# Peptides against a protein of PDB entry 3T7K: the designs that were tried, part 44

Target 1, 248 residues: chain A of PDB entry 3T7K
Amino acid sequence: KAEKILARFNELPNYDLKAVCTGCFHDGFNEVDIEILNQLGIKIFDNIKETDKLNCIFAPKILRTEKFLKSLSFEPLKFALKPEFIIDLLKQIHSKKDKLSQININLFDYEINGINESIISKTKLPTKVFERANIRCINLVNDIPGGVDTIGSVLKAHGIEKINVLRSKKCTFEDIIPNDVSKQENGGIFKYVLIVTKASQVKKFTKLINDRDKNETILIVEWNWCVESIFHLNVDFTSKKNVLYQKK

## One batch from the design tools (peptide; made by RFdiffusion4, then SolubleMPNN)

Design b1_p12_4_s4 (from b1_p12_4, 5 letters changed)
Fold by OpenDDE base, seed 2:
Structure b1_p12_4_s4 (fold): chain B 248 residues (1-248), chain A 12 residues (1-12)
Amino acid sequence: as target 1 above (248 residues)
Amino acid sequence: STFDNKPLDSEK
């Protein structure tokens, strides 16, 4: 059926998209439309796997979903597109009235607002955002909204190698792991990096660290600090936004 | 400081 539908076109584009969807197409596509999309070089996956070499995200806007955040770690993210790309494409293909010899849909007309070429270009860098920021090992409190597994998975996608989960009520200094990175000449390195959810945790961890490992560098942030860093594909250490405690 | 503990957005 898909072949018959597409036979009306003299030339078919190859969009070369390996995509996931977030905030759209919850019910998926019918078999014919999936086949049509596949013939146009558009493959939609249900889940993110590194082996799939994903290069595209479909979303109505910038979202803080797991999929959207992880899409910014694609190597590269070639396109961040509105779902209207697929909608208009399928509409044009299924149109019996249009005497179209070719498909007239340009990917660049469907870019998600706020995902510009500057962001896309950073996904071509050989390093991940937290790797560039010299953040390799972090401490994550166990009561983080969204759960440690999901949050941890996003952070790992962006270059965090080790996530230590802290049981906030029971943890001691010995449970806190250092951010073990080699001193690079041009980057601020924090020995202890923590993501917390409460002011009481800031007080606890600052006390534990300062009492046992004096004069060491500490960065305590909210989850929003990570989100903003991901959305910009850059860690701005000059910003105090979402930073709860910083000791240089 | 007001903590913004907004979780991840849902996929739906």
Scores: peptide ipSAE 0.378, ipTM 0.873, DockQ to the pose 0.684
Fold by OpenDDE base, seed 5:
Structure b1_p12_4_s4 (fold): chain B 248 residues (1-248), chain A 12 residues (1-12)
Amino acid sequence: as target 1 above (248 residues)
Amino acid sequence: STFDNKPLDSEK
């Protein structure tokens, strides 16, 4: 059926999109539309897997969803597009009135507001954002909103190799893992990196670390610090925003 | 310090 529908076009574009959707297309696509999209080089996946080599996200705007945050870790993210791209494309294809010999939909017209070329270009870097920041191992409190699995998955997508989950009320110093990175010239390395949700946790962990491992570097942040770092694909260590405690 | 413990946005 898709072939018959597409037969009216003399030339078909190949968009070469491997995409996920977030905040749109909750009902999915019918079989015919999926086949049409596939013939145009558009493959939509339900979930993010590294093996799929995803290069595109569909979303109405910048979102703080798992999929959106992870899309910024694609290698590269080629396109961040509004769902209207698919909508308009399918409308044009199904239209019997427009004797269009060609599909005239340019994906560049459907860019998500706020995802600029500067962000896209950073996804071409050989390293992930937290890798560039010399953050390899982190401590994450177990009471984080969104859950440790989801948050951890996002962080891992962006270069965190090891996530240690801390039971905030029961943890001791021995439960806190160091950020095991080689000292690079010209980069601030924090021995202990923690993501926390409460002021009481800041007080607890700062005391535990300072009492047992005096003079070591500590970075305690909230989840928003990670989110902002992801959205910018850069860690700004000069910013105090979302930093709860810092010892250099 | 103001904690913004905003969860992740829903996919829906």
Scores: peptide ipSAE 0.375, ipTM 0.873, DockQ to the pose 0.633
Fold by OpenDDE base, seed 1:
Structure b1_p12_4_s4 (fold): chain B 248 residues (1-248), chain A 12 residues (1-12)
Amino acid sequence: as target 1 above (248 residues)
Amino acid sequence: STFDNKPLDSEK
């Protein structure tokens, strides 16, 4: 059926998209439309798997979803597109009135606002954002909104190798793991990196660390610090935004 | 300090 629909076109584009959707297409696509999209080189996946070599995200705008945040870790993210791309494409294809010999839909007309070439270019880097920032091991409080598994998965996608979950009410200094990175001569490495949700946690962890390891560097941030770092694909250590405690 | 503990947006 898809072949018959597409037969009216003398040539078909190959968009070469391996995509996930977030904030759109909740009901999916019918079988015919999926086949149409497949013939146009557009494959939509339900979940993110490394083996699928995903290169595209469909979303109406920048979203703070797991999928959107993880899409910025694709290698590379080639396209971040509005769902209207698919909608307009399918409309054109299903139109019987259009004496169109060609599909005239340009991907670049459907870019998500705020995902620019600078962001896309950074996804081509051989390193991940937190890797570049020398953040390998972090401490995450167990009461983080969204859950430690989801948050941890996003962080890992962006280069954090080890996530230590802290039981905030019961943890001791011995439960806090160091960020095990080689000391670079130029500094900028924090021995202890923590993501927390409350001021009481800041007070607790700063006390625990300073009492036992007084001279070490500490970075305590909110989840928003991570999100902003992901959205920019850059860690700005000069910014105090979403930083709760910093000791250099 | 004010905390913004906004969770992740739901996947839709």
Scores: peptide ipSAE 0.379, ipTM 0.875, DockQ to the pose 0.628; fails the geometry check
Fold by OpenDDE base, seed 4:
Structure b1_p12_4_s4 (fold): chain B 248 residues (1-248), chain A 12 residues (1-12)
Amino acid sequence: as target 1 above (248 residues)
Amino acid sequence: STFDNKPLDSEK
C-alpha cells in the first residue's frame, strides 16, 4: 500500500532521520504511514538507545521530558523538528492531487523554536556538557522528583559517569563520593558535586563535608541547574541560578 | 532559597 501511494512521486527524498518523539504522536503511526516514512528515510523509535544512533527529535517545543533532554546528547543531533513536519509530509503524500514530481517540504522550516544552530553545533563536540564542565561523579539525593533512575539516565547521557545515590536521611560523609577528575588548568573543579531537593539537605551536606574535608570545593545545585546546562549545552559557573551552595 | 523541584515533563 505504501509503495502504491508513493508511486505518485517521481522522486522521493531521503531525509535520513532516526528520531524519537516527545509531546507529540502519542498514538503512534499506522503501519502504512510508518512504511511511508521508512521509504523516505524517516525511522521513528519508541525509546532512546545509543545503538540506534538517533539524530532527530520531534517535539512541539522545548520540553523537559526525558526524551527531549536526552536528544540534546545525540551525536550529533542533526534536527530538532516540530511534529508539523511529519503531519505536512503525510498530508502531501496522501493528497489526491495529480502526480507530484517531488515532495516539497524543507526540514529547516520546521525547526523547534529555541533549538538553533549554536545548540546543534555543540552536539558535534567530542565531549558531553558535564564532561566539558569537569563533572564526572555526582551525588544525587534519593528523593529527587522524577526518580533517580530517570534523572540518572539523563545525566549519564550528558557525560556523568558515576551517580552516587544518597539516602538523604541516613547518609554520612563516607557515603559522599568525590568528583574524581584530572586537574585541568582552566576549569573550576569541584571535589564534591551534589544535586539536592531541599534546604535541609544543603545544610546537612555542607556540614558533613566541611567538618571532614574543610578545604575542599563544593557545588550543590538543584535539578534545574542540570536542566539549564543541558538546554544550553554549556555549564555557566558564573551563574548563581539554581546553585544552592558553592565553595571554591 | 526557594526550591522549584519541578519534575520532568510527562511524555503524555
Scores: peptide ipSAE 0.378, ipTM 0.874, DockQ to the pose 0.686

Design b1_p12_5_s1 (from b1_p12_5, 7 letters changed)
Fold by OpenDDE base, seed 2:
Structure b1_p12_5_s1 (fold): chain B 248 residues (1-248), chain A 12 residues (1-12)
Amino acid sequence: as target 1 above (248 residues)
Amino acid sequence: KEKEIEELLENA
């Protein structure tokens, strides 16, 4: 059925998209439309797997979903597109009135607002955002909204190797792991990096660390610090936004 | 429904 629909076009584009969707297409696509998209080089996957070599995200806007955040870790993310790309594409293809010999849709017209070429270009870097920031090992409180598995998975996608989950009420100093990164000459390295949810945790962890490991560098942030770092594909250590405690 | 992680913050 898809072949018959596409036979009216003299030339078909190959978009070469391996995509996931977030915040759109919740009901999926019918079999014919999936086949049409496949013939145009558009493959839509249900889940993110590294083996699929995903290069595209469909979303109506910048979202704080696991899929959207992880899409910025694609190698590279080639396109971040609004769902209207697919909608308009399928509409043109199904249109009987369009005597168009060619599909006339430019994917560059459907870029997600705020995901510009600067962001896309950073996904071509050989390193991940937290790797570049010298953050390898972090401590994450167990009461983090979204859950430690989801948050941890996003952070790992962006170059954090070890996620230590802290039981906030029961943890001791010995439960806190250091950020084991070799001192590079020009980079600020924090020995202890923690993601927390509340001020009482800041007070607890700062006391535990300062009492047992005096004069060490500490970075305590909110989840939003990580999100902003991901959205910019850059860690700004000069910003105090979403930083709850910093000791250099 | 895919939930934004932020939506989980507002409901906690």
Scores: peptide ipSAE 0.094, ipTM 0.723, DockQ to the pose 0.340
Fold by OpenDDE base, seed 5:
Structure b1_p12_5_s1 (fold): chain B 248 residues (1-248), chain A 12 residues (1-12)
Amino acid sequence: as target 1 above (248 residues)
Amino acid sequence: KEKEIEELLENA
């Protein structure tokens, strides 16, 4: 069926998109439309897998979904597009009135607002955002909104190697893992990095660490610190935004 | 269901 629909076009574009969708296309696509998209070099996946070499995300806007946050870890993310790209494309293809010999839809007209070329270019870097920030091992409280699995998966996609989940009410100093990174000459390394949700956790963990490792460096942040770092593909250690405690 | 991690919807 798709072949007959596409036969009216003299030339078909190859968009070379391997994409996931977030905040759009909840009902998926019908079989004919999937076939059409596939013939145009657009493959949509249900989930993110590294083996699929995903390079695109469809979303109506910047979102704080797992898929959106992980899309910024693609190697590279080539396109972040509004769903209207697919809608307009399929509409043009199914249109009987348009005697158009060619598909006339440009990907660049459908960019998600706020995902600029500067962000896209950083996805071509050989390192992940937290790797560049010398954050390898983090401590994550178990009561984090969104759940430790989702949050942990996003953090791992962005270069966190080890996520230690802390049971906030029961944890001791021995449960806190150090951020084991080699001292680079010019980079501030925090020995202890923690993501917390409450001021009481800040008080608890700062006390536990300072009582046992008095001279060690500590960074305690909110989840929003991670999100902002991901959205910018850069960690700004000069900013106090979403930093709850810092000891250099 | 994709859980929007809720917090960004309030400040946009």
Scores: peptide ipSAE 0.080, ipTM 0.726, DockQ to the pose 0.250; fails the geometry check
Fold by OpenDDE base, seed 4:
Structure b1_p12_5_s1 (fold): chain B 248 residues (1-248), chain A 12 residues (1-12)
Amino acid sequence: as target 1 above (248 residues)
Amino acid sequence: KEKEIEELLENA
């Protein structure tokens, strides 16, 4: 059926998109539309897998979904597009206007606001954002909104190798893992990095660390610190935004 | 259902 629909076009673009969707197309696509998209070099996946070599995200705007956050870790993210791209594309293809010899849709007209070339260019870097920031091992409180699995998965996608989940009420100093990174000359390396949700956790962890491992560097942040770092594909250690405690 | 990972701003 798709072949018959597409036969009216003299030339078909190959968009070469391997995409996931977030905040759009919740009901998916019918079989015919999937086949049409596939013939145009657009493959939509339900979930993110590294093996799929995803290069595109469809979303109406910047979102704080797992898929959106992970899409910024694609190698590279080639396109971040509004769903209107697919909508307009399918609309044009299904149109009975005989005079359409070509598909006239430019991907660049459908860019998600706020995902600019500067962000896209950073996805071509050989390192991930937290790797560049010398954050390899983190401590994550178990009561984090969104859950440790989701948050952890996002963080791992962005170069955090080890996520230690802390049971905030029961944890001791021995449960806190150090950020084991080699000292690089030009970067603030924090020995202890923690993502917390409450001021009481800040007080607890700062006390535990300072009492047992004096004079060590500590970074305690909110989840939003990670989100902002991901959205910019850069960690700004000069910013106090979403930083709950910092000891250099 | 896909959800945004939002911090419930306790202070709002």
Scores: peptide ipSAE 0.103, ipTM 0.720, DockQ to the pose 0.266
Fold by OpenDDE base, seed 1:
Structure b1_p12_5_s1 (fold): chain B 248 residues (1-248), chain A 12 residues (1-12)
Amino acid sequence: as target 1 above (248 residues)
Amino acid sequence: KEKEIEELLENA
């Protein structure tokens, strides 16, 4: 059926999109439209898998969803597009009145606001954002909103190798893992990195670490610190925003 | 429904 619909066009673009959707297309697509999109080189996946070599995200705007945050870890993210791209494309294809020999839809007209070429270019870097920041191992409190699995999955996509989940009420110093990175000559590596949700956790963990390992560097942040780092694909250690405790 | 991680913060 899709072939018959597309036969009216002399040339078909190949968009070469391997995409996921977030905050849009909750009802999916009908079989004909999926077939049409596939013929145009647009493949939409339900979930993110590395094997699929995803290069595109569809979203109405910048979102704090797992899919959106992970899309910024694609290698590279080629396009971050509004759902209107698909809507307008399918509308043009289904239009009987337009004897259009060509599909006239430009991907660049549908960019998500705030995802610019500077962000896209950083997805071509050989390293992930937290890898570049020398954050390999973190401690994550078990009561984090969104859940440790979702948060942990996003962080791993962005270069954190090891996530230690802390039971905030029961944990001891021995439960806290160090950020095991080689000491660079220029400093700036934190031995202990923690993501917490409450001021009481800051007090607890700072005490535990300082009592047992007094001279070590500590970074305690909110989840928003990670989100901001992801959205910029850069960790700004000069910013105090979303930093709850820092010891250099 | 896919939830924003932020929405999970407001409802917790």
Scores: peptide ipSAE 0.087, ipTM 0.721, DockQ to the pose 0.342

Design b1_p12_5_s2 (from b1_p12_5, 7 letters changed)
Fold by OpenDDE base, seed 5:
Structure b1_p12_5_s2 (fold): chain B 248 residues (1-248), chain A 12 residues (1-12)
Amino acid sequence: as target 1 above (248 residues)
Amino acid sequence: MEKEIEEQLENA
């Protein structure tokens, strides 16, 4: 069926998109539209897998979904597009009135607001955002909104190698893992990095660490610190935004 | 339905 629909066009574009959708297309696509998109070099996946070499995300805007946050870890993210790209494309293809010999839709007209070329260019870097920040091992409280699995999966996509889940009410100093990174000459390395949800956790963990390792460096942040770092593909250690405690 | 990971900042 798709072949007959597309046969009216003299030339078909190859968009070379391997995409996931977030905040759009909840009902998916019908079989004919999937076939059409596939013939145009647009493949939509249900989930993010590294093996699929995803390079695109469809979303109506910047979202704090797992898929959106992980899309910024694609190698590279080529396009972050509004769903209207697919809608307009399929509309043009299904239109009987348009004697158009060619599909006339430009990907660049459908960019998600706030995902600029500066962000896209950083996805071409050989390192992940937290790797560049010398954050390899983090401690994550078990009561984090969104759940430790989702948060942990996003953090791992962005270069965190080890996530230690802390049971906030029961944890001791021995449960806290160090951020084991080699001292690079010019980079501030925090020995202990923690993501927490409550001021009581800040007080607890700062006391536990300072009582045992008095001279060690500590970074305690909110999840929003991670999100902002992901959205910018850069960790700004000069900012106090979403930093709950810092000891250099 | 994909949920946004919104930190409800408890307005303390």
Scores: peptide ipSAE 0.325, ipTM 0.814, DockQ to the pose 0.206
Fold by OpenDDE base, seed 4:
Structure b1_p12_5_s2 (fold): chain B 248 residues (1-248), chain A 12 residues (1-12)
Amino acid sequence: as target 1 above (248 residues)
Amino acid sequence: MEKEIEEQLENA
């Protein structure tokens, strides 16, 4: 059926998109539309898998979804597009109007606001955002909204190798893992990095660390610190935004 | 339904 629909076009673009969707197309696509998209070099996946070599995200705007956050870790993210791209594309293809010789849809007209070339360019870097920031091992409280698995998965996608889940009420100093990174000359390396949800956790962990490992560097942040770092594909250690405690 | 991962600090 798709072949018959597409036969009216003299030339078909190959968009070479391997995409996931977030905040759009909740009902998916019908079989014909999937086949149409596939013939145009657009493959939509339900979930993110590294093996799929995803290069595109469809979303109406910047979102704090797992898929959106992980899409910024694609190698590279080639396109971050509004769903209107697919809508307009399918609309044009299904239109009964005259022999459209060509599909006249430019991907660049459908860019997600706030995902600019500067962000896209950073996805071509050989390192991930937290790797560049010398954050390899983190401590994550177990009561984090969204769950440790989801958050952990996002953080791992962005270069955190080890996520230690802390049982905030029961943990001791021995449960806190150091951020084991080699000292690089030009970057603030924090020995202890923690993501917490409550002021009481800040007090607890700062006390535990300072009592047992005096004079060590500590970074305690909110999840939003990670989100902002991901959205910019850069960690700004000069910003106090979403930083709950910092000891240099 | 896909949810945004939002955090609100309790007791800030």
Scores: peptide ipSAE 0.324, ipTM 0.820, DockQ to the pose 0.227
Fold by OpenDDE base, seed 3:
Structure b1_p12_5_s2 (fold): chain B 248 residues (1-248), chain A 12 residues (1-12)
Amino acid sequence: as target 1 above (248 residues)
Amino acid sequence: MEKEIEEQLENA
């Protein structure tokens, strides 16, 4: 069926997209449309797997979903597109109007607002955002919204190697892991990095660390600090936004 | 349905 529909075009584009969708296409695609998209070099996957070499995301806007956050870790992310790209493409292809010689849909017309060339260019860097920030090991409270597995998976995709889950109510100083990074001269390296959800946790962990390991560097942030760092593919250590406690 | 991961700091 797809071949007969596409036979009206003299030339077919090859978009070379390996994509996931988030916040759109919840019902998926019918078999004919999947075949059409495949013939145009568009393959849509249900889940993110490293082996699939994904290079594209479809979303209506910037979202705080696991898929969207992980898409910014693609190597590289080539395109972040609105679902209207697929909708308009399929509409043009299914239109019974006269022999269109060519499909005239430009990918650049469908870019997600806020994902610009500067963001895309950073996905070509050899390092991940938290790797560049010298954040290798973090402490994560167990009561984080979204769950430690989902949050941990996103953080790992962005270069955090080790995630230590803290049981906030029962946690002692001995449960807190240091951020084990080689002292590079020019980067603010924090010995203790923690993601917390409550002001009471800030008070608890600052006390535990300062009482047992005096004069060490501490960074305590909320999840939004991580999200903003991911959305910009840069950690801004000069910003106090979403930083709950900092000791340099 | 994919959920957005939102964290609101509850002011204690």
Scores: peptide ipSAE 0.323, ipTM 0.821, DockQ to the pose 0.174
Fold by OpenDDE base, seed 2:
Structure b1_p12_5_s2 (fold): chain B 248 residues (1-248), chain A 12 residues (1-12)
Amino acid sequence: as target 1 above (248 residues)
Amino acid sequence: MEKEIEEQLENA
């Protein structure tokens, strides 16, 4: 059925998209439309797997979903597109009135607002955002909204190697792991990096660390600090936004 | 339905 529909076009584009969707296409696609998209070099996957070599995200806007956040870790993310790309594409293909010998849809017209070429270019870097920031090991409180598994998975996708989950009510100093990064000459390295949810946790962890390991560097942030770092594919250590405690 | 990961800071 798809072949008959596409046979009216003299030339078919190959978009070379391996995509996931977030915040759109909840009902999926019918079999014919999936086959049409496949013939145009558009493959849509249900889940993110590293083996699939995903290079595209479909979303209506910047979202704080696991899929959207992880898409910025693709190697590279080639395109971040609005769902209207697929909608308009399928509409043109199904249109009987369009005597179009060619599909006239440009991917660049469907870019997600706020995901520009500068962001896309950073996904071509050989390192991940937190790797570049010298953050390898973090401490994450167990009561984090979204859950430690989801948050941890996003953070790992962006170059954090070790996620230590802290039981906020029961943890001691010995439960806190250091950020084990070799001192590079020119980079601010925090010995202790923590993601917390409450002011009481800031007070607790700062006391535990300062009492037992005096004069060490500490970074305590909100999840929003990580999200902003991901959205920009850059960690700005000069910003106090979403930083709850910093000791240099 | 995919949920956005929102952090609610509980003001203590």
Scores: peptide ipSAE 0.328, ipTM 0.825, DockQ to the pose 0.223

